# Designs tried in a protein design run: peptides against a protein of PDB entry 1IK9. Part 203

Target 1, 211 residues: chain A of PDB entry 1IK9
Amino acid sequence: MERKISRIHLVSEPSITHFLQVSWEKTLESGFVITLTDGHSAWTGTVSESEISQEADDMAMEKGKYVGELRKALLSGAGPADVYTFNFSKESCYFFFEKNLKDVSFRLGSFNLEKVENPAEVIRELICYCLDTIAENQAKNEHLQKENERLLRDWNDVQGRFEKCVSAKEALETDLYKRFILVLNEKKTKIRSLHNKLLNAAQEREKDIKQ
Target 2, 207 residues: chain A of PDB entry 1IK9 as posed
Amino acid sequence: MERKISRIHLVSEPSITHFLQVSWEKTLESGFVITLTDGHSAWTGTVSESEISQEADDMAMEKGKYVGELRKALLSADVYTFNFSKESAYFFFEKNLKDVSFRLGSFNLEKVENPAEVIRELIAYALDTIAENQAKNEHLQKENERLLRDWNDVQGRFEKAVSAKEALETDLYKRFILVLNEKKTKIRSLHNKLLNAAQEREKDIKQ
Target 3, 195 residues: chain B of PDB entry 1IK9 as posed
Amino acid sequence: MERKISRIHLVSEPSITHFLQVSWEKTLESGFVITLTDGHSAWTGTVSESEISQEADDMAMEKGKYVGELRKALLSVYTFNFSKESAYFFFEKNLKDVSFRLGSFNLEKVENPAEVIRELIAYALDTIAENQAKNEHLQKENERLLRDWNDVQGRFEKAVSAKEALETDLYKRFILVLNEKKTKIRSLHNKLLNA

## One batch from the design tools (peptide; made by RFdiffusion4, then SolubleMPNN)

Design b2_p24_1_s3 (from b2_p24_1, 13 letters changed)
Fold by OpenDDE base, seed 4:
Structure b2_p24_1_s3 (fold): chain B 211 residues (1-211), chain C 211 residues (1-211), chain A 24 residues (1-24)
Amino acid sequence: as target 1 above (211 residues)
Amino acid sequence: as target 1 above (211 residues)
Amino acid sequence: SFEEELEKEIEEMEKSFQNKLKEA
């Protein structure tokens, strides 16, 4: 089961932060349980897959698009865009929400809720879920931080090896060329010396033939 | 201001999870505010630096060690070790907690609380803090995840460059040696040829002198 | 012989080069 808790403001009670919990199995499309609380009272309702389909049909909206709007409204909380308005009557237990666009607002969904007899249990469970989620997220943060520090060390080690390899390649090339030139020059000098000796010997023989 | 919310079990109500919020400025030693709730009622108390000092003195415990025990008791929640037992009387509003060791339990601290007139406000604020902490931790997780993915890419890039540099160094060395040997062998062949010509010329001259 | 000296000089250069490569 997946769940999301969001802060909402009710049009009827804008000074009191309410909390909307949505719980579902795998997909919101398959239905969900909604729980509303003000920290004193709680209300719950179940929305079936058939109700979601009926609301999509009544809106003449494709089901996947409609569920996408439900996800934004019910799971994202009051984002900074005030795109969704929430209404709840404690008397009728009727919950409805609207999408506010520039020139038009329309009802996106409506649910009958039931007042929870023991709201303290729902509130305690909600706080427990928040504390569990905090602990899980903290453990994940600590793990990711340790991985980050490891990856940074590993990067520095490879970078240092790479720089040493580049410098060693340049040094090797320079040393090889210097050695090659030295040996080549020695062999050129020896060739020149032998060539001069051969020329001198040929000149001496030409002198000996000329008596 | 720093705060921590923990789940606790009261000896008087072990079937009902309670929540203990501790709030402090910089250090727990400077005093703190404790809030206890069961999701319906809330109780608050303020513990001064002087009370902490007096409790440490009454226990004949060094203040830093005592504050270290307070941190473990009040901020860590009921860890799996059940090392701390919490007691609260709703009638007297007296909160006390004990450290349970193998052979001895002792009272670590005791505080008078006051019942909050509007517990729903305290509960809403507590849930708000949990939701804010979840959002902050999620944002940090997403950031660390993106950094880890970046560092992994950067590591792979440097590793691939390093491997190419190693291969290029080996190839350069092999090529330079092959070229060096080729040129050296050419010069050796030329030196040998010139040396043989010089020996032949010397032998011909020795024949001409014997003739 | 001149050839043996030249061969020895080359072997010494090859060895000197291989040793410097192993020390790097």
Scores: peptide ipSAE 0.023, ipTM 0.816, DockQ to the pose 0.096; fails the geometry check
Fold by OpenDDE base, seed 2:
Structure b2_p24_1_s3 (fold): chain B 211 residues (1-211), chain C 211 residues (1-211), chain A 24 residues (1-24)
Amino acid sequence: as target 1 above (211 residues)
Amino acid sequence: as target 1 above (211 residues)
Amino acid sequence: SFEEELEKEIEEMEKSFQNKLKEA
């Protein structure tokens, strides 16, 4: 089961932060349990897949698009842009929310909630979920941090080996060329010496023919 | 200000999870605010640096060691090893906790708390802190994940360059040797040819002298 | 012979070259 808790403001109680919990299985489209709390009272309702489909039809909206709007409204919390207005009557237990666009506000959904008899248990469970989520996220952060530190070491090690390889390649090329030039010069000197000996032998023979 | 919320169990109410909030400035030794809640009621007390020093003296414990024990008791939550036992009387508002060792249990500290008149506000603020902490930790996780993915790419890029450098070094060496051998063989052939010409010229001269 | 000297010099250079490559 997936869960999201968001902070919301009710139009009727704008000075009191409320918490909206949504719980669902895999997809929000399959239905969800909604819980509203003010830290003293709690209200819960179940929204079925059939109710979601009916609300989409009543809005003349494609179901996938409607569920996309529900996900933004119910799971994002009131982002700073007041795009969603939440309304709740504690008397009727009627919860509804509106999407505010520049030129049009429209009701996105409405639910009947029931007052929870033991709100303290719901609030304790909600705090437990928050603490468990914090612990899980902290453990993940510590793991990712250790992995990042490992990857940085591994990168530095390979980078240092790469730089040594580049330098060794350049040094090898330079040494090879120097050695090659030395040997070429020795052979060139020997060829010149042999040519001079041939020229001298030919000149001596030409002198011996000329007596 | 630093804050930690932990889940605890009271000896008097072991079936009801309580939440222990501790808030302090930089160091727990400088004093702290403690808040206990069950999701319906809340109790708060302030513990001064002087009270911490007095409790350390009364225990005949070095202050730094005592603060180290307070940090384990109050900030760790009840870890699975029940090393700390928490007691609270709602009537007297007296909170005390014990450290359980194999052969000895001892009182680690005691505080008088005051019942909060508006527990819902304290509970809402506690939930807000949990949600804010979740959001901060999620943002940190997403950042660390992106950095991890970056470091993996950077490592793969350098590793691939390193492997190419190694291969290019070996190829360079092999090519330079092949070229060197070719040029050496050309010079060797030229030297042999010149030696044979010298030998022939000397033999012809020796024939001309015998003639 | 001149050929044997030249062959020895080539072999010594090849060995010197191979040894430096093994040391790098």
Scores: peptide ipSAE 0.024, ipTM 0.816, DockQ to the pose 0.096; fails the geometry check
Fold by OpenDDE base, seed 3:
Parts: C-alpha cells; sequence; structure tokens
Structure b2_p24_1_s3 (fold): chain B 211 residues (1-211), chain C 211 residues (1-211), chain A 24 residues (1-24)
C-alpha cells in the first residue's frame, strides 16, 4: 500500500489549509482511498478502477493521460502554479477538482465522500504516518551520510596512492636514465682507450718495419 | 526555533496515541513550549528557564543532567523501554511525567497546560510541520544520493588511473632494463673485439722482433 | 688480464643494477 498526504486549499475555505490523503495499491489506476481533513473533521471516499475508467471516458481522455493528471492533482496538491483547484461541500460531501489552463478550466474529477464518525482516529493515524515517514527518511539520510563519508575517505586514500605512484614512476625513470648514461659513458671511455692503444701499436710496428 | 513531535501514551488513555510537540530556541534549557494533542483537543503550556532550574533544584539534580533527562523524555517519547511514563488530567490540565527504573519511579517534571480554543489550527500547523519536514528530508536524501553517485564515479576514475600508473611503472622498469642489457652487451662485445686485436698485434710484433 | 677486469667490472655493474632493482 502506498500513501501520499498533500496540503490543499478549498475554494470554499481559502484561509484553512486542508490535507488530502490518497492511499492506493501499486498504481493509482487500480483505484484509491481519498481522505480529506481540516484538522477537526474528516471525510473519506473510495474510488474504484471502474470510476476512474468512467471519468476518463466521460472526459474523452485516454486513461493513462487521465491517471497522469490525477497523480499531479491528488499527490502534489495544487502546486505553486494553481493549476489545480479543489472544491468541497461539507453539506453534500461532494468533492470535485478542476484543471485551470490560461483559456479554459475543466473538471478533472468528482467524488462523494462520507463524513468520518471519529475524525480524531483518522487525524492520529495521519500524524503517525507522517512521524513514521520522518523516522524512515532520517534513518536513510544518516545511512547515506555515512556512506558519503566512507566514499570520501576511500577516494582520498586512492588519490594519495595515485600521487605516490606518479612520483615513484617519474623518480624511477630519472634514476634509471642517470645510471644508464653513467655506465654507457664508462664503456665508451674504455673503448676509446683500447682504440688508442691499437693505433699506437700500429704506428710502432710501421716504425719497426722502416731501418 | 527547533521543534520535535513525538508519540506518547498517557496512563489515563492507554488506547489513544497522543502527540507531544516541544518547541524551543537553541537549547531546551532556555525554556520551551509544550503542546499535547489527541487529534481532537489540544493543550499548550510554556516552560521557562526559571521553571526548569526550579524543578532541577527541587529534584536535587544538576541542571545539565536534568535537561538531559527532559530531552530523552520529551523529544524521544516513552521509547521502547517504557522508561518514561506520561500522565495528563483533562480536568485540571495538569501534565506530569515520571522516570521508571527497576527499583524506583520518580517524577521528572510537571506542567500546567491550557486548553487551546481552536485545536484544529494547532493540528493543521502540526501536520504542516510534518509535511515540511518530510519534504526537506526528501530533498536532502536526493542530494546525498547524487553526491554518493558522484563520489563513486570519482573513486572509479582515480582507481582506474592508479591501476594504469602501476602497470605503466612496471612496464617502464622492464623495458628500461631490457634496453640497458642490450646496449651493455653490445659494448662488451666491442671491448672484447678490441682486446683480441691488441693481443694479436702484440704477438705479431714479438714474431717480427724474433725475426 | 684486461678481459678479466672488464668482465668483473661488468658483473659488478649487473649486480649493482639488480640489487638496486630489488631495493625499489
Amino acid sequence: as target 1 above (211 residues)
Amino acid sequence: as target 1 above (211 residues)
Amino acid sequence: SFEEELEKEIEEMEKSFQNKLKEA
């Protein structure tokens, strides 16, 4: 079971924040329970899959598009753009809401609600759900914070190892080249010395032949 | 201003979840506003710094320790260990709570509350605060999740660079050694060849002198 | 002989190089 509570304003009571609770199973399309409260009274109604289908047909709207509008209206409240307007008659228990566009307003849906006999139970349960949601979200936040701190430590450790590896590679290259040049120069000096000895020996032999 | 809402059970009404709202500035020690509701009625009282100090003195408890017990009782509810018991008389509007230990129960504090004339406003504001807290916590969760995903990408990038650096260091070392040995062996061969020419020249000169 | 000295100097360089490889 999924649940959403939203703040709404009623056209009839614009100074009083109302709360719209919607409860459903898996998809809003399959039907839902709607609860309206002003913090003193509560009203509940059940909306079936068949009622949602009938309202979509009466509007000549594709069902998925209609459910998409229901989801925006009922689960987000009016929103900051006043795109959705809510109406409720306490006398008739008739709830209806409209989508407001620049050039046209149209009724999006209507429900008969029943006045709850014990509104205090509904309000207590609604507050309990809010407190449970706060606790769950707090626990998830604390977990994500700890994971974030862990990942930052792990990143710093790898970064420090990477910097050491870069420095060690550069040092190795420089050291190996210096050593190689030293050894190569020693061997070049020895080769030059041997060549000079060979030239001298050849010159002495040419002198010995000339006598 | 800081606020906490907790579920409590009253000894007088054990079947009805009550809600205890506490509001304070910076520290609970400086005083607080307490609000009790059952979802139909609400009661409010203000507790001053002087009342907190007087209750601590009357209990012969150090003020910081007393405030620590108040924080556990009033901000956490009874908790799963039933360490704190709450009592409220609707007739006298007298609220008191006790700390239960194995061998002793003692009164931790007592307040006179006033019945709120418009409890629906208090309940609506309480629900609004819960919904605001849910929205804030949700936004923080989404931010922490995105940061967690960023840190994981950054870690993978550095790890992959580190592995490449290690492999490049090992490859560099191996290549430089192979090249060094090749050049060294060529110089050894050239030195040996020059020595053999010198030995042959010396032997020929010794033959020419005997000749 | 000069060849024996050269061979010893080369072996010492090879050992010095190998030892410094193991120390890195």
Scores: peptide ipSAE 0.020, ipTM 0.815, DockQ to the pose 0.071; fails the geometry check
Fold by OpenDDE base, seed 5:
Structure b2_p24_1_s3 (fold): chain B 211 residues (1-211), chain C 211 residues (1-211), chain A 24 residues (1-24)
Amino acid sequence: as target 1 above (211 residues)
Amino acid sequence: as target 1 above (211 residues)
Amino acid sequence: SFEEELEKEIEEMEKSFQNKLKEA
């Protein structure tokens, strides 16, 4: 079961925040239970899949689009743009809502509600659901925070290893070059020494041939 | 202002979940407002810093320890261990709570509450606070999730750079050694050639002297 | 001269080495 609670303002009672709970199984299209409360009274209605289909047909709207609009109206609450207007009569228990466009407002849907006999139980259950949701979200937040701290440590550790690897590569290259130059210079000196000995031996032989 | 709402069970009404709201400024020690509701009626009391100090003195408990127990009782809710028992009389509006230990139960504190004239407003405000807290926690969770995804990407990027740096270091070392060995072998061959020429020149000179 | 060839070969190795330092 999925559930969403939203704050709404009724056209008849604009100074009193009302709460609209919608509860459904899997998809809103399959039907839902709507509960309205002012913190004292509660009203509930069940909307079937057939009623949703009928409202879509009456509007000449494709069912998927209608359910999409229904989801925006009933689950998002009235966003700051007053795109959805809610109406409720406590006398008739008739609930309807409208979509407000720039040049046109139209009825999106309507439901008959029934006054709940024990509104305190519905209100207590609603508060319990809010408290459970807060606790679950806090636990997720604490988990994500610990994961974030872990990932940041792991990133810093690898970054520090990478920087050390770069520096060690440059140092190794420089050391290998220095060693290479030293050994080359030793071999160069030995070649020079052997060449000088060869030149001296050739000069001595040319002197011995000349007596 | 800080606020916490907890579910409690009253000894007088164990089948009906009650909600205990505590609101305070900076620290619970500085005083707090307590609100009790059953989803129909509400009761509120203000507890001063002086009352907290007096209750600590009456218990012969150090104020910091008493406030620590008060925080556990009033802000944590009754955990599954029934460590704290709550009592309320709707007739006297007297609220008191006890700490249950293995061998001893004792009164931790007591407060006079007043019945709220418009409980629906208190209940609506409480639900609004819960909905605001849910929205804030959801926004924090979405932010932390995006940060975790960022940190994981950044970690993978640096890890991949580090592995490439290690491989490049080993490849560079191997290439430098191969080049060094080649040049050393050339110089060693040149030294051997010069040494053989020197030996031949010396042998020819020794033949010319014997001749 | 043999010395000039050896000097040129060392300089070419030093340059080849310096160029690889810049490409890493």
Scores: peptide ipSAE 0.019, ipTM 0.816, DockQ to the pose 0.097; fails the geometry check

Design b2_p24_1_s4 (from b2_p24_1, 12 letters changed)
Fold by OpenDDE base, seed 5:
Structure b2_p24_1_s4 (fold): chain B 211 residues (1-211), chain C 211 residues (1-211), chain A 24 residues (1-24)
Amino acid sequence: as target 1 above (211 residues)
Amino acid sequence: as target 1 above (211 residues)
Amino acid sequence: DFEEELKKEIEEMEKEFQKKLEEA
């Protein structure tokens, strides 16, 4: 089961933060349970897949688009306070919400809730869920932090090895060229020496022919 | 101000999860506010630095060690349920807790609480704090996830550049050696040719003298 | 380790090149 808790302000009680819990299985389209609380009283209702389809039809809206609007209204939490307006009557237990656009406000959905006999149990379970969610998120955070520190070390190690490889390549190239020039110059000197010996031998032979 | 909320079980009401909120400024040693709730009623008390010191003295315990035990009892949440026992009387508003060791249980601390007149406000604020903490932890997790994805990309990029640098170094060295051997062999061939010309010239001169 | 391997490989290649240079 998936759950989302959001803070909402009721038009009838704007000074009292209410909490809207929505619980569903896999998809909001298949129906959901709605729970409203002020920290003292609680009200719960079940919305079926058929009710969601009927509300979409009454709005002349495609079901997927309607469910998309329900997700934004009920699950996004307090988006900009001005986009969704929530209404609840404690007398009738009637809950409805509106979407406010620049020039038009329209009713997005309406649900009958029932007053919970033991609101303290619902509130305790809600707090337990919040504490469990905090603990799970903290464990994920610690895991991601340790992985981040590992990846940063591994990155620094490879970066350092890469920089050393670049420098070693440049040093190797420079050293090989220096050694090559030295050996080439020695071979050039030997060639010059041998040419001079050949020239001298030829000159001596020309002298011996001239007696 | 720092805050920690924990689930506790009272010896008097073991079937009802209670919530213990502890709030403090910088250090628990400087005093704290304790709030207990069952989701219907709430009780609050303030513990001063002097009360903490007095409880440490009454226990004949060093203050830093005593504060260390308070942190474990009040802030760690439900550690193994068997280490700390919590007691509360709704009639006297007296709260006390014990540390259970294998062979000895001892009272760790005791506090007088006062019943809150508007428990719904305390519960709403507690739920708000939980929801804010969830949102902050989610934002941190999303940030760490994006950073891990960045570091992983950067690591893969440097690793790939490093492997290419190693291969390019080996290829450069092999190419330079091949070029050097070719040029050296050409120079050796020229030297051998010049030596043979010198030997021939010397042999011709010896023939001319014998003639 | 890799720097030492690269340095050893450079030194070995230096020795081989020097040896080939001396044999020439």
Scores: peptide ipSAE 0.022, ipTM 0.816, DockQ to the pose 0.038; fails the geometry check
Fold by OpenDDE base, seed 3:
Structure b2_p24_1_s4 (fold): chain B 211 residues (1-211), chain C 211 residues (1-211), chain A 24 residues (1-24)
Amino acid sequence: as target 1 above (211 residues)
Amino acid sequence: as target 1 above (211 residues)
Amino acid sequence: DFEEELKKEIEEMEKEFQKKLEEA
């Protein structure tokens, strides 16, 4: 079961924050339970999949689009743009809400709610759900924080190894070249010496032939 | 201002969850506001730094230790070990709590609370605080998740560069040694050839002298 | 590209090494 609690303002009581709880199974399209509370009284109603389908049809709206608007209205609360207006009559227990467009407002949906006999129990359960959600989110935050710290340590370790590898490569190259040059110069000197000895031997032979 | 809301069970009403809200400035030692609610009624009281000091003295407990016990009792709720027992009289508005030890329970503190005239306002504000805390924690979770994903990408990038650097170092070493061996072998062959020419020249000269 | 830089370094080193071999 999924649940969302939002703050709303009623047109009839703009001075008091109301809370709108929506509970559903898998998708909002399959129906939902709506609970309204002012922190003293509570009202609840069940909206079926058939009612959602009927309201979409009555509005001549595609069902997926209609459910998308329900989700924005009921799960987000009144966003900063007053895009949705909520109305509730305590006398009739009739709840309805409108979408505000630039030049027109239209009724998006309506529900008959029932006054809860024991509102304190509903309010306590709502607070319990909030506290559970806080605890779960805190535990997740602590886990993610520890994971971030681990990843940062691992990054620093690899970065340090990489820098050492780069430096070691440059040092290796420089050292190998120096060693190669030394050995090559020794061999070059030996070759020059042997060539000079051959030249001298040839000159001596040419002198010996000339008596 | 810091705030903590916890679930507690009262000895007098073990069947209903109560909520204990504690609000303080900087440290619990400087005093706090306590609010108790059952989702219908609310009770509040202010505990001063002087009262905390007096209760610590009356208990013959070091103030820092006493405040440490207050923090555990009032901010954690009844943990799974029933370490703290809460009592409240609705008639007298007297709240007290005990610490349960293996062989003894002792009163840790007591407060005179006042019944709130408009409990719905206190309850609404409490729910608002919970919803704000949920939103803040969700935003923090989303931020930490994105940071984790960034750190993981950065780690993979450095790891890949490191592996390439290692492979490049090994390849460089192998290549340089192969080239060096080739050149050294050529120079060694040239030296051998020159030595043989010198030996032959010397042998020819020795023949010419015998002739 | 680290591989291209490495290849260039190896080629430059080959040239220097070859030049020093010819001078040798």
Scores: peptide ipSAE 0.023, ipTM 0.817, DockQ to the pose 0.049; fails the geometry check
Fold by OpenDDE base, seed 4:
Parts: structure tokens; C-alpha cells; sequence
Structure b2_p24_1_s4 (fold): chain B 211 residues (1-211), chain C 211 residues (1-211), chain A 24 residues (1-24)
């Protein structure tokens, strides 16, 4: 079961933060349980897949698009508060919400809720869920932080090896060329020396032939 | 102001999860505000630095050690539940807690609480704090996840460059040596040829002298 | 033999190079 708790403001009670909990299985489209609380009272209702389909049909909206709007309205939390207006009558237990666009406001959905007999239990469970979520998120945060520190060390190690490899390549190239030039020059000097000896020997032989 | 909310079980109400909120400035040693709630009622009390010091003295415990025990008792959340026992009388508004060791149980602290007149407001604020903490932790987790993905990419990039550098160094070395050997062998062949010509010239001259 | 001398010079260069690679 998936769950989302959001803060909402009711048009009838704008000074009192209310909490809207939505619980569903896999997809909101399959239906959901909605719970509203003011920290003293709680109200709950179940919205079926058939009711979601009926509301979509009544709106002349495609079901997937309608569910997309429901997800934004009911699961966003404190998104920019001004897009959705929530209404609830504690007398009729009728909950409805509107989408406010620039020039158009329309009712997105309406649900009958029932007053919870033991609101304290619902509120305690809601707080427990929040505390569990905090603990889970903290554990995930600590894990990600440790991974981040590991990855940074691993990056520094490879970077240092890479810099050493670059420097070693450049040093190798320079050293090999210097050594090659030295050896090549030595062999060139030897060739020149031998060539001069041959020229001298040829000149001496030409002198010996001339007596 | 720092805040911690924890689940506790009262000895008097073991079937009902209670929530213990502690709020303090910088250090718990400077005093704190404690709030207890069952999701219907709330009780609050302020514990001063002087009261903390007095409780430490009454226990014959060093203040820093005592505050360390308070931190474990009041801020741990659902640590292994069995180390601290919480007691609260709704009639007397007297809150006390004990540390349970293998062979020793002792009262760690006791506080007078006052019943909150509007518990719904305290509960709403507590839920708001939980939702804010969830949002903050989620944002931090998303940030750390993106950083980890970045660091992993950066590591892969440097690793790939390093592998290319190693391969390029080895290829350079091999190529330079092959080229050097070829040129040296050419010069060596030239030296041998010149040396043989000198030996032949010397032998011919020795024949001409014997002639 | 000039061949052996040049072969030794190449082998010495190879050894010195290999040594530098191991020291890096």
C-alpha cells in the first residue's frame, strides 16, 4: 500500500491546517482511501475505481488524464497552494475540491466521508507513519552520504593515477627521443670517421700507383 | 531550536503509542521543552538548566553524563525499547522515566507537565514538523542521489581516460623502440659495409706492397 | 663484434626503460 500525507487548507477553515492522507494500492486509478484530519477529528472515505471512472465521465475527461489531476490534487503536498481548492462540510461530511485555472475553476471531484469514531487512533497512526518515513529517509540519506564519500575517494584515486600516467607518458617520450638522438649521433660520427678513413686510403693508393 | 519526536509506550497505557517531543536550544543541557501526546490530549513542560543540574546532583551523576543519559532516553526514538521505561499520570501530570539495566533500575528524571488546553493545535504543529522534515530529507536524498550519479559518471570518464593513457603509453613505447631499432640497424649495416671496404682496401694495399 | 655491442646498447636501453616504468 502506498500512502501520501499532505497539508491542505479548507475554504471553510482557512486558519486551521488540515491533513489529507491518501492511501492506495499500486495506482490511484484502482481506488483509494482518503482521510482528513484537523488534529482533533478525523474523517475517512473510500473511493472506488468505479467512482473514479464515473467522475471522469461526468467531467468528459479521459480516465488517465483525470487520475493525473487527482494525483496532483491529492498527492502533491504543498505544491503552489493556489491551484487546488479544498472544501469540506463537517455537517454533511461532503468533501470536494476544485482546480483553479486563470479564467476557469471547475470541480475536480467530490467524496462522501465518514467521521471516524476514534480519531486519536487515526492521528497516532498518521504520526507513526510520518516518524517511520523520517527514519527511512534518514537511513537512506546516511547511506547515500557514505556512497558519495566513497565515490569521491575513488574518483580522486583514479584522477591521481591518470595524472601520473600522463606525466609518465610525456617523460617517457622525451627520454626515448633524447637517448635515440645520442645513439644516432654516435653512429653518425662512426660512419663519418670510417668514410674519412676510406677516402684517405683511396688517396694514398692513388699516390702509390703514380713512380 | 532543535526538535526530536519519538514514539514511547507509557507503563500505564502500553497499548497506546504516545509521542514525546523534546525541543531545545543548541544543547539539551541548557534546558528543554517536553511535550507528550496520545493523539487526543497533549501535555507540556519546561525543564530548566537548573532542574537538569539538580536531577544530576540528586543522582550523584556528573552533569555531562546525566545529559548524555537524558539524550538517550528522550531523543533516541525507537531505540531498543527495553532500556527506558516511561511513566505518566494524567491525574497528577507527573512524568518520570527509568533506566533499566540487567540488575538495576533507577529513576533517571521526573517532570511536572501541564495539560495543553488546545491539543489539536499542538498535534497539528507536530504533524507539520514531521511533514517538513520528510520534505527536507527527501530533497536532501534527491540531491545526494544526483551527486552520486554525477560522481559515478566522473569516475567512469576518468577511468576511461586512464585506460586510454596506459594503452597509449605502451603503444608509444613499442612504436618508438621499433623505429629506433630499424634506424640503428640501418646505421649498423652502413658501419659494417664501411668497415669491410676498409679491410679490403688494406688487403689490396698489402698485396701491392708485396708486389 | 659491433653487432653484439649494439645489441647490448639496445638491451640496456630496454632495461633502463623497464626499470623507469616499474619505479613510476
Amino acid sequence: as target 1 above (211 residues)
Amino acid sequence: as target 1 above (211 residues)
Amino acid sequence: DFEEELKKEIEEMEKEFQKKLEEA
Scores: peptide ipSAE 0.023, ipTM 0.815, DockQ to the pose 0.031; fails the geometry check
Fold by OpenDDE base, seed 2:
Structure b2_p24_1_s4 (fold): chain B 211 residues (1-211), chain C 211 residues (1-211), chain A 24 residues (1-24)
Amino acid sequence: as target 1 above (211 residues)
Amino acid sequence: as target 1 above (211 residues)
Amino acid sequence: DFEEELKKEIEEMEKEFQKKLEEA
């Protein structure tokens, strides 16, 4: 079961933060349980897939689009203020909400809720869920932080090895060329020496022909 | 102000999860506000730095060590079960807690609490704090996840460049040696040719002298 | 001719090697 808790403001009680819990299985489209609380009282209702389908049909909206709007209204928490207006009558237990657009406001849905006999149990469970979610998110944060630190170390190690490789390549090229020039110069000197010996031998022969 | 909410079980009401909120400025040692709630009623007390010092003295414990034990008892949430026992009397509003060691249990502290007149406000604020903490932790998780993905990309990029550098260094060394061997062989051939010409010239001279 | 050619080829190789040493 997935769950989202949001703070909402009711038109009837704008000074009192209410909490809207929605619980569902896999997808909101398959139905959900809605719970409203003011920290003293709680009200719960169940919305079926058939009711969602009927509401979409009544609105002449494609079901997936309608469910997308329900998700934005009921699961976003404090979305940007004023986009959704929530209304609840404690007397009738009738909950309804509207989407406010620039030029058009329309009812997005309505639910009949039932007053919970033991609201303290619902409130305790809600707080437990919040504390569990905090603990899970904190454990995930600690894990991601450790991995981030690991990746940074690994990056620094590879970067340092890369820089050493670049420098080693340049140094190798320079060293090899220097060594090659030295050996080439030795061979040049030998060639020059042999050429001079040949010239001297030719000159001596020319002297021997001239007696 | 720092805050921690923990779930506790009272010896008097072991079937009802209670929530222990502790709020403090900078350090727990400078005093704190303690709030206990069962999701219907709330009780609050203020503990001063002087009371903490007095309790440490009464226990004959070094203040920093005592505050360290308070931090473990009051801020750890569900520490390992059974290490701390919490007691509360709704009649006297007396809250006390014990540390249970293998061979010794001792009272770690006690507080007089006051019943809150409007528990719903305290509960709403507590839920708001939990929701805010969830949102903050979620934003931090999303940030750390994005950074983790960035660091992984950056690592892969540097690793790929490093591998290319290693391969390029090895290829460079091999290419330079091949080129050098070719040039050396050409010079060796020229030296051999000149040496043969010198030998021929010497042989011709020896023929001319015998003639 | 051969000495001059050898000298030229050697000077060209020296220039190529020197140029690569200056580019490194």
Scores: peptide ipSAE 0.022, ipTM 0.817, DockQ to the pose 0.042; fails the geometry check

